# Peptides against a protein of PDB entry 5IXI, part 10

Target 1, 141 residues: chain A of PDB entry 5IXI
Amino acid sequence: TPLLDASSLEYLFAQGQYDLVKCLAPIRDPKTEQDGHDIENECLGMAVLAISHYAMMKKMQLPELPKDISYKRYIPETLNKSIRQRNLLTRMRINNVFKDFLKEFNNKTICDSSVSTHDLKVKYLATLETLTKHYGAEIFE

## One batch from the design tools (peptide; aimed at target 1 L89)

Design b1_p12_6_s2 (made by RFdiffusion4, then SolubleMPNN; from b1_p12_6, 4 letters changed)
Fold by OpenDDE base, seed 5:
Structure b1_p12_6_s2 (fold): chain B 141 residues (1-141), chain A 12 residues (1-12)
Amino acid sequence: as target 1 above (141 residues)
Amino acid sequence: SFEVPKKPIEDL
């Protein structure tokens, strides 16, 4: 775990989310179609981390979250546009899978493993480095 | 430690 003070982590986490969504830190190029699916699945995982962090910071349970808190605002805008072009059944499946994703993570990882907001920020930034082309190389080894 | 959630999402 990198040695970052709380204020630095908070700043980098917020900036990292912004950079990912706005494609300022673009996701890596897929090598194959399967690699593309892996990248998309990882982006959805990043959304799970971000939403879980939001819920914890706001002291809210998952059913209490506003309906506009969706993966759509926590994934790259390019990916969001791509998903919107897919057929209805695919989009419905993605929505259901993500909902189950988020619920399972909060039940089995957040609660059972006592994961903190600090842990979520570190994991998010570490994953961001591997998911994007050249982000965070100066911070993480 | 913990893993980032990952599940295969296939296009239908």
Scores: peptide ipSAE 0.064, ipTM 0.744, DockQ to the pose 0.743
OpenDDE base, seeds 1, 2, 3, 4: peptide ipSAE 0.063, 0.039, 0.060, 0.062; ipTM 0.748, 0.694, 0.746, 0.740; seeds 3, 4 fail the geometry check

Design b1_p12_6_s3 (made by RFdiffusion4, then SolubleMPNN; from b1_p12_6, 4 letters changed)
Fold by OpenDDE base, seed 1:
Structure b1_p12_6_s3 (fold): chain B 141 residues (1-141), chain A 12 residues (1-12)
Amino acid sequence: as target 1 above (141 residues)
Amino acid sequence: SFEVPKKPIEEL
């Protein structure tokens, strides 16, 4: 666990989300095709964390979230563009799988395990370090 | 502790 005060953690979490989406913290280069799939799945996982955090902060249930609150808003823009170029069935599957994924995470992890927003921020930043090329080394080393 | 959701999505 990093030694960050609450204010610093909040700032870094917000900045980290921005950096990931805007590709200012670019995702690492895949070493294999499977690694590429893992990276993309991890990005979607990051979206689950981000959206769950958003819902918790807003005290909203998942069905109450606006439609524009989707993985598309919380993944690297490059990945979002890539997904948009995939066929309709693939995109539909991604949408459905993500929705189920988000739902399961919130039911099993957020609700049942009582994960806090603080935990989500720490996990997000820690994962961001491993997912991106050169991020957070000084924070979590 | 918990893991980041990483369910593989087909055709990614």
Scores: peptide ipSAE 0.049, ipTM 0.732, DockQ to the pose 0.603
OpenDDE base, seeds 2, 3, 4, 5: peptide ipSAE 0.046, 0.047, 0.046, 0.044; ipTM 0.724, 0.726, 0.726, 0.728; seed 5 fails the geometry check

Design b1_p12_6_s4 (made by RFdiffusion4, then SolubleMPNN; from b1_p12_6, 5 letters changed; failed a check: a repeat of another design)
Amino acid sequence: SFEVPKKEIVDL

Design b1_p12_7 (made by RFdiffusion4)
Pose (drawn by RFdiffusion4):
Structure b1_p12_7 (pose): chain A 132 residues (1-60, 70-141), chain P 12 residues (1-12)
Amino acid sequence: TPLLDASSLEYLFAQGQYDLVKCLAPIRDPKTEQDGHDIENECLGMAVLAISHYAMMKKMSYKRYIPETLNKSIRQRNLLTRMRINNVFKDFLKEFNNKTICDSSVSTHDLKVKYLATLETLTKHYGAEIFE
Amino acid sequence: STPSFSSWHPTF
């Protein structure tokens, strides 16, 4: 018997997206530059998941689906790199919706689950309350 | 320089 029902899961998914975007769920610190880039790449993956879920729900830019801190960081880079980030994101989104959804038979439930399960490891102290 | 990007393939 699971902890959450569909309603709580949907609400938690929406709250999780809110937390990730507004940085109430701050992304974890990088161990290395490479780890940092990997984190940014996971953020793009999270944006792909959020958009894919939205499109899937209605039976059909990454900027509004990533932490604002990474957005401000990306806005500081040269234009070619930003075009590059856009292309990489588009490729991820296309590859995910064209292949992975079908191949791995990804439902909306699995998607929300992976999203939140990824929040548990992508962000600092998710679901915890720290008092000073 | 523009850095390289890794592919992304989630495991569900």

Design b1_p12_7_s1 (made by RFdiffusion4, then SolubleMPNN; from b1_p12_7, 7 letters changed)
Fold by OpenDDE base, seed 1:
Structure b1_p12_7_s1 (fold): chain B 141 residues (1-141), chain A 12 residues (1-12)
Amino acid sequence: as target 1 above (141 residues)
Amino acid sequence: EVPEFKEWKPVF
């Protein structure tokens, strides 16, 4: 990937989050049923990255985050709408698994591995490239 | 369906 200075990376990261959530950078079409599951998982992973980055920037630990912290604002609106169509039990399980993963990511990846906000931006943009149809080609020539 | 979260490896 091309070398980006801190300002450019910050800009692209912010824009990438917005474009993903607002579906301006639409997620790629699944090749198979399993691929669809992988895409969904990666989108939820993107939420973990975004939330973790937010927490780090605000110098807050996960327990200090608002009680209503959720993936809902950090995933494509189309996916969020799809999840809301699922039954209550499934949604509860998704919420629980997400919270557990977020906690684990914070403890094992951020705290134990000393991951920086810079690293999270790079990971986010790299994943965004794999998830979207053409957004990656625009950023990573 | 409930998503399965896999371990994320650093890109760096």
Scores: peptide ipSAE 0.046, ipTM 0.734, DockQ to the pose 0.453
OpenDDE base, seeds 2, 3, 4, 5: peptide ipSAE 0.045, 0.041, 0.042, 0.041; ipTM 0.730, 0.691, 0.696, 0.692

Design b1_p12_7_s2 (made by RFdiffusion4, then SolubleMPNN; from b1_p12_7, 7 letters changed)
Fold by OpenDDE base, seed 5:
Structure b1_p12_7_s2 (fold): chain B 141 residues (1-141), chain A 12 residues (1-12)
Amino acid sequence: as target 1 above (141 residues)
Amino acid sequence: EVPEFNKWVPSF
């Protein structure tokens, strides 16, 4: 993992979010059905990182987060379309698991302060590199 | 250490 100054890290983090959501940095092709599920879960994890980072930057606590906060704007648009095509029970399961994890994750970030915004940006970019086909190869390799 | 979503949840 390369050492980046604060301004460079902020820029890369913002650009990485945009590239992931807009599919400018497309996610890698799954090798198996389980791999596909793992990729989707990683994308949902990326949404948790992005939302938590936002909350920390705004100095928000858990009760201040919107009740209807969603992963939809923080995952690849292609994945969002795919999820909308799934049956109601599956979509409900995804929503419930995501919301529960977001709450628990924020207990360790916003509430506990054991994780910093710096840590979130580093984790986001590192995951982005493994999740996408060729993103950041010149930076991380 | 940042918790990982993929480690916590089953396949969807």
Scores: peptide ipSAE 0.213, ipTM 0.818, DockQ to the pose 0.091
OpenDDE base, seeds 1, 2, 3, 4: peptide ipSAE 0.210, 0.208, 0.209, 0.210; ipTM 0.816, 0.814, 0.814, 0.816

Design b1_p12_7_s3 (made by RFdiffusion4, then SolubleMPNN; from b1_p12_7, 7 letters changed)
Fold by OpenDDE base, seed 4:
Structure b1_p12_7_s3 (fold): chain B 141 residues (1-141), chain A 12 residues (1-12)
Amino acid sequence: as target 1 above (141 residues)
Amino acid sequence: EVPEFKKWVPKF
């Protein structure tokens, strides 16, 4: 595992987001139904990381975050399609849970400044490695 | 330390 300098980390973080969303780095196949749910959780978590990083880079305060902010543009397109197939109640619950967690998470990142953008990039890439089929291995081996 | 994500809605 080569040492990642700041420039390399920034590049890999940006490219990793694009590859995940566009399914160029497809998520791994679930081993069980529960594993599939865990994968979805991780994807939604990735969205939280990406959005929070964006907010921090733009120096946005919590009240400045768009009320219609969503995970939809920050998760694999295939997963987004899958979620849209679920019933309305489920989708509303997912949206509410996501927004609540995003708010809570941003209190720790933007408000408390206990987490840096660097930390978010590292966590994102580390999660990406475990989440995708081969992309992480290509980068970190 | 980056906080861990809580579990989302139960899978159906």
Scores: peptide ipSAE 0.091, ipTM 0.758, DockQ to the pose 0.146
OpenDDE base, seeds 1, 2, 3, 5: peptide ipSAE 0.089, 0.087, 0.080, 0.075; ipTM 0.753, 0.752, 0.748, 0.748

Design b1_p12_7_s4 (made by RFdiffusion4, then SolubleMPNN; from b1_p12_7, 7 letters changed)
Fold by OpenDDE base, seed 1:
Structure b1_p12_7_s4 (fold): chain B 141 residues (1-141), chain A 12 residues (1-12)
Amino acid sequence: as target 1 above (141 residues)
Amino acid sequence: EVPEFNEWKPVF
């Protein structure tokens, strides 16, 4: 894997977020139903990374984020549309689990300063490659 | 180290 300098990493991270949300980097086809669930979980995880990175860059704690913070702006638009079509109980569960995980991730990983913004970008891009159809093949060879 | 996301409980 080629070594990326900080400027290149910032660019790719920003572009990767845009490409994922706008479905310019489309999610890979699930191999099984469980694989589909894993893909969706990873997408929600990508939202956690993006939000946490944002919070760190703005030097704010999770409680300082808007109360209505959610995954909706940070996951593929196709997945967001799919989730909105699910029943109320499922949507409530997704919201609650996401909020709890985001809080735990922030408290145990970000607030403890065990992870840097650099680490988040690397994890994001690496995960993006696994989630999407042949995205980043030029970088992650 | 950033934890793997699928370590969290599947929602659906």
Scores: peptide ipSAE 0.143, ipTM 0.793, DockQ to the pose 0.111
OpenDDE base, seeds 2, 3, 4, 5: peptide ipSAE 0.135, 0.124, 0.122, 0.120; ipTM 0.791, 0.785, 0.789, 0.787

Design b1_p12_8 (made by RFdiffusion4)
Pose (drawn by RFdiffusion4):
Structure b1_p12_8 (pose): chain A 132 residues (1-60, 70-141), chain P 12 residues (1-12)
Amino acid sequence: TPLLDASSLEYLFAQGQYDLVKCLAPIRDPKTEQDGHDIENECLGMAVLAISHYAMMKKMSYKRYIPETLNKSIRQRNLLTRMRINNVFKDFLKEFNNKTICDSSVSTHDLKVKYLATLETLTKHYGAEIFE
Amino acid sequence: SFEVPSKPVSSE
């Protein structure tokens, strides 16, 4: 018997997206530059998940689906790199919706689950309350 | 389980 029902899961998914974007769920610190880049790449993956879920729900830019801090960080880079980030994101999104949804038979439930499960490891102290 | 496809981002 699971902890959450569909309603709580949907609400938690929406809250999780809110937390990720508004940085109430701050992304974990990088161990290395490579780890940092990997984190940014995971964030693009999270944006793909959020958009894929939205499109899936209605039966049908990454900027509004990533932490604002990374957005400000990306806005500081040269234009070619930003075009590069857009192309990589588009490739991810296309490849995910064209192949992975079908191949791995990804439902909306699995998607929300992976999203939140990813929040548990992508962000600092998710679901915890720290008092000073 | 599944994976979101991934590519490296380079400075250009």

Design b1_p12_8_s1 (made by RFdiffusion4, then SolubleMPNN; from b1_p12_8, 4 letters changed)
Fold by OpenDDE base, seed 1:
Structure b1_p12_8_s1 (fold): chain B 141 residues (1-141), chain A 12 residues (1-12)
Amino acid sequence: as target 1 above (141 residues)
Amino acid sequence: SFEVPKKPIVEE
């Protein structure tokens, strides 16, 4: 965006990831059960963005990433704890669907559409604003 | 700009 120079965007993106995972920027309270489901899916989407950005910065393809790569390090710790308490089949499903989604995103968005790391940072921060209670108000309002 | 594919990942 023209409002943020590259260095500022890089800083905000890094800080935003930290704040989301460490719950320093807490996710908003769900208004309904479906809203809660949407929030969790958005968090997992944030993990996809973060992992994809990491891969692009390292110039690595997804198959080259560690096999143990998962959403766990890229979502709010509270959500991670919640998911870990769900039954095995649910956790397996989440893991599989996430991996498939990550692959699909890489193929259809990153590779085919030539999305840049800049685009990912902007999307991440924009989503972070909508996902959290108070984050980004001064930046995107 | 781009749109992240929308798929329900967490299903209960």
Scores: peptide ipSAE 0.042, ipTM 0.686, DockQ to the pose 0.584
OpenDDE base, seeds 2, 3, 4, 5: peptide ipSAE 0.034, 0.040, 0.041, 0.040; ipTM 0.631, 0.683, 0.688, 0.689

Design b1_p12_8_s2 (made by RFdiffusion4, then SolubleMPNN; from b1_p12_8, 5 letters changed; failed a check: a repeat of another design)
Amino acid sequence: SFEVPKKPIEDL

Design b1_p12_8_s3 (made by RFdiffusion4, then SolubleMPNN; from b1_p12_8, 4 letters changed)
Fold by OpenDDE base, seed 4:
Structure b1_p12_8_s3 (fold): chain B 141 residues (1-141), chain A 12 residues (1-12)
Amino acid sequence: as target 1 above (141 residues)
Amino acid sequence: SFEVPKKPIVDE
């Protein structure tokens, strides 16, 4: 992992979130149908990291977050549009699984292992490298 | 270091 000072890491994390959500750093093309599912799961995982980072920065527990907190603002807009076009039952399932995932991450990783905001930024950027077409190369070359 | 728990959120 490349060595980054705190200021550089903060900048890259903020820029990475923006570029991912706005599709300025487009996600990689799926090689197979399963790969497409993996990509979507990774995007939802990125949302968990981003939300957890936000909560930690604001010194908020997950129950204190808005009741309607979801992945919608933290995933690529193209994926968000795709999910919104799926049927109600599918969207309900995704929402429920995501909330369970977020809760599990908070309880088992954030609370139990003393994960820092620094760690979340590193993990986010590392995942971004594998998820996007060329943004990772820009960061880690 | 830590690993994000992986769950199959989307399985269509």
Scores: peptide ipSAE 0.041, ipTM 0.687, DockQ to the pose 0.571
OpenDDE base, seeds 1, 2, 3, 5: peptide ipSAE 0.041, 0.034, 0.041, 0.041; ipTM 0.687, 0.636, 0.682, 0.687

Design b1_p12_8_s4 (made by RFdiffusion4, then SolubleMPNN; from b1_p12_8, 5 letters changed)
Fold by OpenDDE base, seed 2:
Structure b1_p12_8_s4 (fold): chain B 141 residues (1-141), chain A 12 residues (1-12)
Amino acid sequence: as target 1 above (141 residues)
Amino acid sequence: SFEVPKKPIEEI
């Protein structure tokens, strides 16, 4: 696999986020209903990575993040639309689960493992490759 | 390497 310099990695990370959200890099087709749920969970994981990266870059703690910094901005628009159609209780649960998910990741992974923004970008792109249909093949071969 | 802890959405 090729090594990417800092500038290339920054570009690809930014582009990858955009492509995922805008569905330019479409998520893979679910093979089963359970696989569909796994894909949604993976998308939430991607949002955790992206928001954690944002917080680190801005040197902000999670409680300090603007309200508009949420999974809704960092998941595929198709999934966001799907979630918005779910009932209020489900949406509240998703919001709470995600909030706890994000907090746990930052406390136990970011802090305890000394994860850098570089690590987050690499993990994001690597996960993006597996989550989407054909994205990143040229980068990780 | 690090893992992202996940809670299944189907359990919500």
Scores: peptide ipSAE 0.056, ipTM 0.730, DockQ to the pose 0.589
OpenDDE base, seeds 1, 3, 4, 5: peptide ipSAE 0.051, 0.052, 0.054, 0.056; ipTM 0.731, 0.730, 0.729, 0.736; seed 5 fails the geometry check

## One batch from the design tools (peptide; aimed at target 1 L44 G45 S113 K123)

Design b2_p13_1 (made by RFdiffusion4)
Pose (drawn by RFdiffusion4):
Structure b2_p13_1 (pose): chain A 132 residues (1-60, 70-141), chain P 13 residues (1-13)
Amino acid sequence: TPLLDASSLEYLFAQGQYDLVKCLAPIRDPKTEQDGHDIENECLGMAVLAISHYAMMKKMSYKRYIPETLNKSIRQRNLLTRMRINNVFKDFLKEFNNKTICDSSVSTHDLKVKYLATLETLTKHYGAEIFE
Amino acid sequence: YHEAFEKFVAKFE
């Protein structure tokens, strides 16, 4: 018997997206430059998940689906790199919706689950309360 | 990026 029902899961998914974007769920610190880049890539993956879920729910830009800190960081880079980030994101999104949804038979439930399960490891102390 | 995508989609395997 699971802990959450569909309603709580949907609410938690919406709250999780809110936390990720508004940085109430701050992304974990990088161990290396490579790890940092990997974290940014995972954030693009999270944006793909959020958009894919939205489109799936209604039966149908990454900037509004990633932490604002990474957004400000990306806004500081040269234009070619930003075009590059956009292209990589578009490729991720296309590849995910055209192949992975069908191949791995990804439902909206699995999607929200992977999103939140990813928040548990992508961000600092998710679900924990720290008092000083 | 390709490796990152593979690792990302592997979560659904």

Design b2_p13_1_s1 (made by RFdiffusion4, then SolubleMPNN; from b2_p13_1, 8 letters changed)
Fold by OpenDDE base, seed 5:
Structure b2_p13_1_s1 (fold): chain B 141 residues (1-141), chain A 13 residues (1-13)
Amino acid sequence: as target 1 above (141 residues)
Amino acid sequence: SEESLKKFFSQFE
């Protein structure tokens, strides 16, 4: 991966979020059902990173986040549509899993460790590179 | 089932 200054990293992080959500950087095709589940979890993880980064930038604590905080605006639109088609219990489970991981990540990783917004951006972009079909071909090589 | 998600964040622990 190339060495990026703060400004470049900030730009790529913002653009990468947009590309992932808008499916301009489409997620990779699953090889199996389990792979599909793993991809979904990675997308939820990306949402956790994005939300946590936002919260850190705004100096917001977890209790200050909306009670209805959701992954919906931070995952690929195709996946969001897929999830909305699932039954209520499944959707509730996904919501709970996401909320639990978001809470855990913010409490144990963000608040209790040295994880910075820089680290989140790097992890986000690195994951984006492997999660999507051909993202960053011109940048990451 | 959520093991992949835990693996995702393992680098931060």
Scores: peptide ipSAE 0.156, ipTM 0.795, DockQ to the pose 0.544
OpenDDE base, seeds 1, 2, 3, 4: peptide ipSAE 0.145, 0.151, 0.080, 0.153; ipTM 0.786, 0.790, 0.731, 0.794

Design b2_p13_1_s2 (made by RFdiffusion4, then SolubleMPNN; from b2_p13_1, 8 letters changed)
Fold by OpenDDE base, seed 4:
Structure b2_p13_1_s2 (fold): chain B 141 residues (1-141), chain A 13 residues (1-13)
Amino acid sequence: as target 1 above (141 residues)
Amino acid sequence: WKEQKEKFFSLFK
C-alpha cells in the first residue's frame, strides 16, 4: 500500500508467505464448488509470484531455476495435501500448467523486466487479503 | 498477467 515503506513491505511479504503456507492465515471457506476452484487457482498463482520474486532477488535466470521447481512449498499445506490425493492425471495436468505459467511469467519478470519485485510483493499481499479469512484484514485495516 | 491467469483458472473447470 502507499502507506508502507520498503522495509514494511518486505516484512509483510515475508510474513505473509510464511503464514499462508503454514495455514496461520487460513484461506477462506469456499462458497461454492467453483469458488473452491478459484481459491486453489489463486493459491497456485501465489506460488508463481513467490517463486518469481525469489528468482529475481537471487538474480537468477530462467535456466538457473531448478528443473524440479514446484508449487508445493509455496501453497497452503492443506491444499498441498489435497492435491496429492488427486489422481495422477490431474496432478500431471496441474504440474504442467504450473510450469508453463511460471515460465511465461518469468519471461515477463526476469527477461523483459516489465515487473518489479515491488509489484510482486504488492500483488502477493493484495491477493492474500482476498484469500484469507481474517489475516488480510489485519494487514490493511 | 491476465492471459496467463486465464490458463490457470481453466485447470479446474
Scores: peptide ipSAE 0.037, ipTM 0.694, DockQ to the pose 0.196
OpenDDE base, seeds 1, 2, 3, 5: peptide ipSAE 0.033, 0.033, 0.034, 0.036; ipTM 0.669, 0.668, 0.683, 0.692

Design b2_p13_1_s3 (made by RFdiffusion4, then SolubleMPNN; from b2_p13_1, 8 letters changed)
Fold by OpenDDE base, seed 1:
Order: C-alpha cells, then structure tokens, then sequence
Structure b2_p13_1_s3 (fold): chain B 141 residues (1-141), chain A 13 residues (1-13)
C-alpha cells in the first residue's frame, strides 16, 4: 500500500466524491435484491460521511446546516434518478432513514469528537473501494 | 437497514 500523506488523502477524498457522484466510479452490480439494498445504504452512508466532513471543516453542528440538507448531491446521480422515480411513500421513507442516519452518526461520532476529518476521509475512500467496481485498487493494494 | 448501518459504524469503534 502506497503512503498517503495528508495532502494526498485530501486530494483523493475530493476526487473520490466527484467520481462517485458523477458515476465515473460506478457502483458495483448487486448480486441479490438484499445486496442492492445494502449498496443503496452504503451510498447513503457515503452521503453522511461527506456531509459530516463538510460540517466539521466548517466547524458547524448539524442544526446549523441548511434545513433542506439531503443526500441528493452526495450519492451517485444514477441512484438519485432512480430514487426520484419511486413512489412518494418510498421517497419519504428514504428521506427519513437518511435523516435518522445522519443524526445518529452526528450524535455518536461528531458530537463526541471521537472521529476526525482524517478518519472520515479514510472511511470514505475505503468504502468507495468496496462500493465501486474497480476504483481504488491501485491505491489500496 | 439497521444492520448495514451498524456495520458502517464498526470502523469507528
């Protein structure tokens, strides 16, 4: 595994967010329906990580974030389009699940100051490697 | 859903 200093990690984290959202690093194909559900949850988790990292960098708490904060701009665009085509109740459920996820993550991680922005970047990139088809293999080998 | 969330948190334990 190549050495990743702070500057390299910052670059890869920023690029990884862009690649995931723009589907330049496409998510892996689901093996089952449950696997598909897990993949979507991982994508929502990636959104939580990205938002939490942003909040920490701006020294903001969750209540200080915009009221319309959502996963929409932090997940793969293909998944976002898929979710938007689902019925109202399903979309409401997903919104609620995400909000609960974000709040729980904030309570257990951000508010306790037990996790740094460095940790979030590492988790993001590590998840990105397993979530996408082939991305990151050259970095994490 | 909750299981996947817990697995996601595992790295931060």
Amino acid sequence: as target 1 above (141 residues)
Amino acid sequence: SKESMEKFFSLFK
Scores: peptide ipSAE 0.082, ipTM 0.740, DockQ to the pose 0.568
OpenDDE base, seeds 2, 3, 4, 5: peptide ipSAE 0.073, 0.052, 0.074, 0.076; ipTM 0.734, 0.721, 0.737, 0.737

Design b2_p13_1_s4 (made by RFdiffusion4, then SolubleMPNN; from b2_p13_1, 8 letters changed)
Fold by OpenDDE base, seed 4:
Structure b2_p13_1_s4 (fold): chain B 141 residues (1-141), chain A 13 residues (1-13)
Amino acid sequence: as target 1 above (141 residues)
Amino acid sequence: WEESKKKFFSLFE
């Protein structure tokens, strides 16, 4: 991971979120059905990182997070559209898995305070590089 | 999914 100052990291993190959601940095093509599931799970993980970062920046406590918080604003729009077309049981499963992951992750980031917003930004950008087709080539190469 | 979670929880290790 290249060394980035705070201002550069903040900029790249914000831009990376925008690029992922707006599909300006498209996610990589799945090689298998399982690979497709892995890609979707990583997208949900990216949402967890983004939401956790937001909560930490706002100095929110766990009970202050809305009960209806969702991944929808933090994943690629194409994936969001795909999920909305799936049956109710599948969507319920995705929601439950995501909420459980978010709760568990936030317990460690907010309660334990072992991970900083800096760490989340670095992890987000690093994952974005592997998740998308071409993103980060000019940064990490 | 559990495997994917490990990737993100590696921040705590």
Scores: peptide ipSAE 0.393, ipTM 0.886, DockQ to the pose 0.479
OpenDDE base, seeds 1, 2, 3, 5: peptide ipSAE 0.381, 0.392, 0.378, 0.384; ipTM 0.882, 0.885, 0.881, 0.883

Design b2_p13_2 (made by RFdiffusion4)
Pose (drawn by RFdiffusion4):
Structure b2_p13_2 (pose): chain A 132 residues (1-60, 70-141), chain P 13 residues (1-13)
Amino acid sequence: TPLLDASSLEYLFAQGQYDLVKCLAPIRDPKTEQDGHDIENECLGMAVLAISHYAMMKKMSYKRYIPETLNKSIRQRNLLTRMRINNVFKDFLKEFNNKTICDSSVSTHDLKVKYLATLETLTKHYGAEIFE
Amino acid sequence: AHSVFKKFISDFH
């Protein structure tokens, strides 16, 4: 018997996206430059998940689906790199919706689950309350 | 980036 029902899961998914974007769920610190880039790439993956879920729900830009801090960080880079980030994101999104949804038979439930399960490891102290 | 994405979405497999 699971902890959450569909309603709580949907709400938690919406709250999780809110936390990720508004940085109430701050992304974990990088161990290395490579780890940092990997984190940014996971963030693009999270944006793909959010958008794919939205499109899936209604039966049909990454900037509004990633932490604002990474957004400000990306806004500081040269134009070619930003075009590159856009292209990489578009490729991820296309590949995910054209192949992975079908191949791995990804439902909306699995998607929300991976999103939140990813929040548990992508962000600092998710679900915890720290008092000073 | 693509390798990280593949790893990231591997939980679906």

Design b2_p13_2_s1 (made by RFdiffusion4, then SolubleMPNN; from b2_p13_2, 7 letters changed)
Fold by OpenDDE base, seed 4:
Structure b2_p13_2_s1 (fold): chain B 141 residues (1-141), chain A 13 residues (1-13)
Amino acid sequence: as target 1 above (141 residues)
Amino acid sequence: SKETFKKFFSVFY
């Protein structure tokens, strides 16, 4: 893995987030049903990282975030469409689990200053490498 | 699930 300076890391993080959401860096095809669920969880995790990074950069606390904050604009558009087609109970479960974890992550990890914006970007890009088909190979070759 | 998220972010705990 190449060593990245701060400016390069910031650029790659921003570009990677855009590419993931817009499906320019498509997520890998699931091998099994469980693999598909794992991929979805990884995407939701990416949303937590992105939202937390955004909040930290804006010096905002969770209560200051928009009331309708969700994973929707931070996951691949294709996955968002898939989730919207699921039944109400499933969507409620996903929403509740996501919000609960986002709250826990920010309160116990971010607010305690155990994780920096740098750490979030590194974790995001590392996950992006494993999650996408070929995009990661271009970055981390 | 919440446990899956915790496992995903285990590097931060």
Scores: peptide ipSAE 0.035, ipTM 0.681, DockQ to the pose 0.606
OpenDDE base, seeds 1, 2, 3, 5: peptide ipSAE 0.033, 0.030, 0.029, 0.033; ipTM 0.676, 0.672, 0.663, 0.667

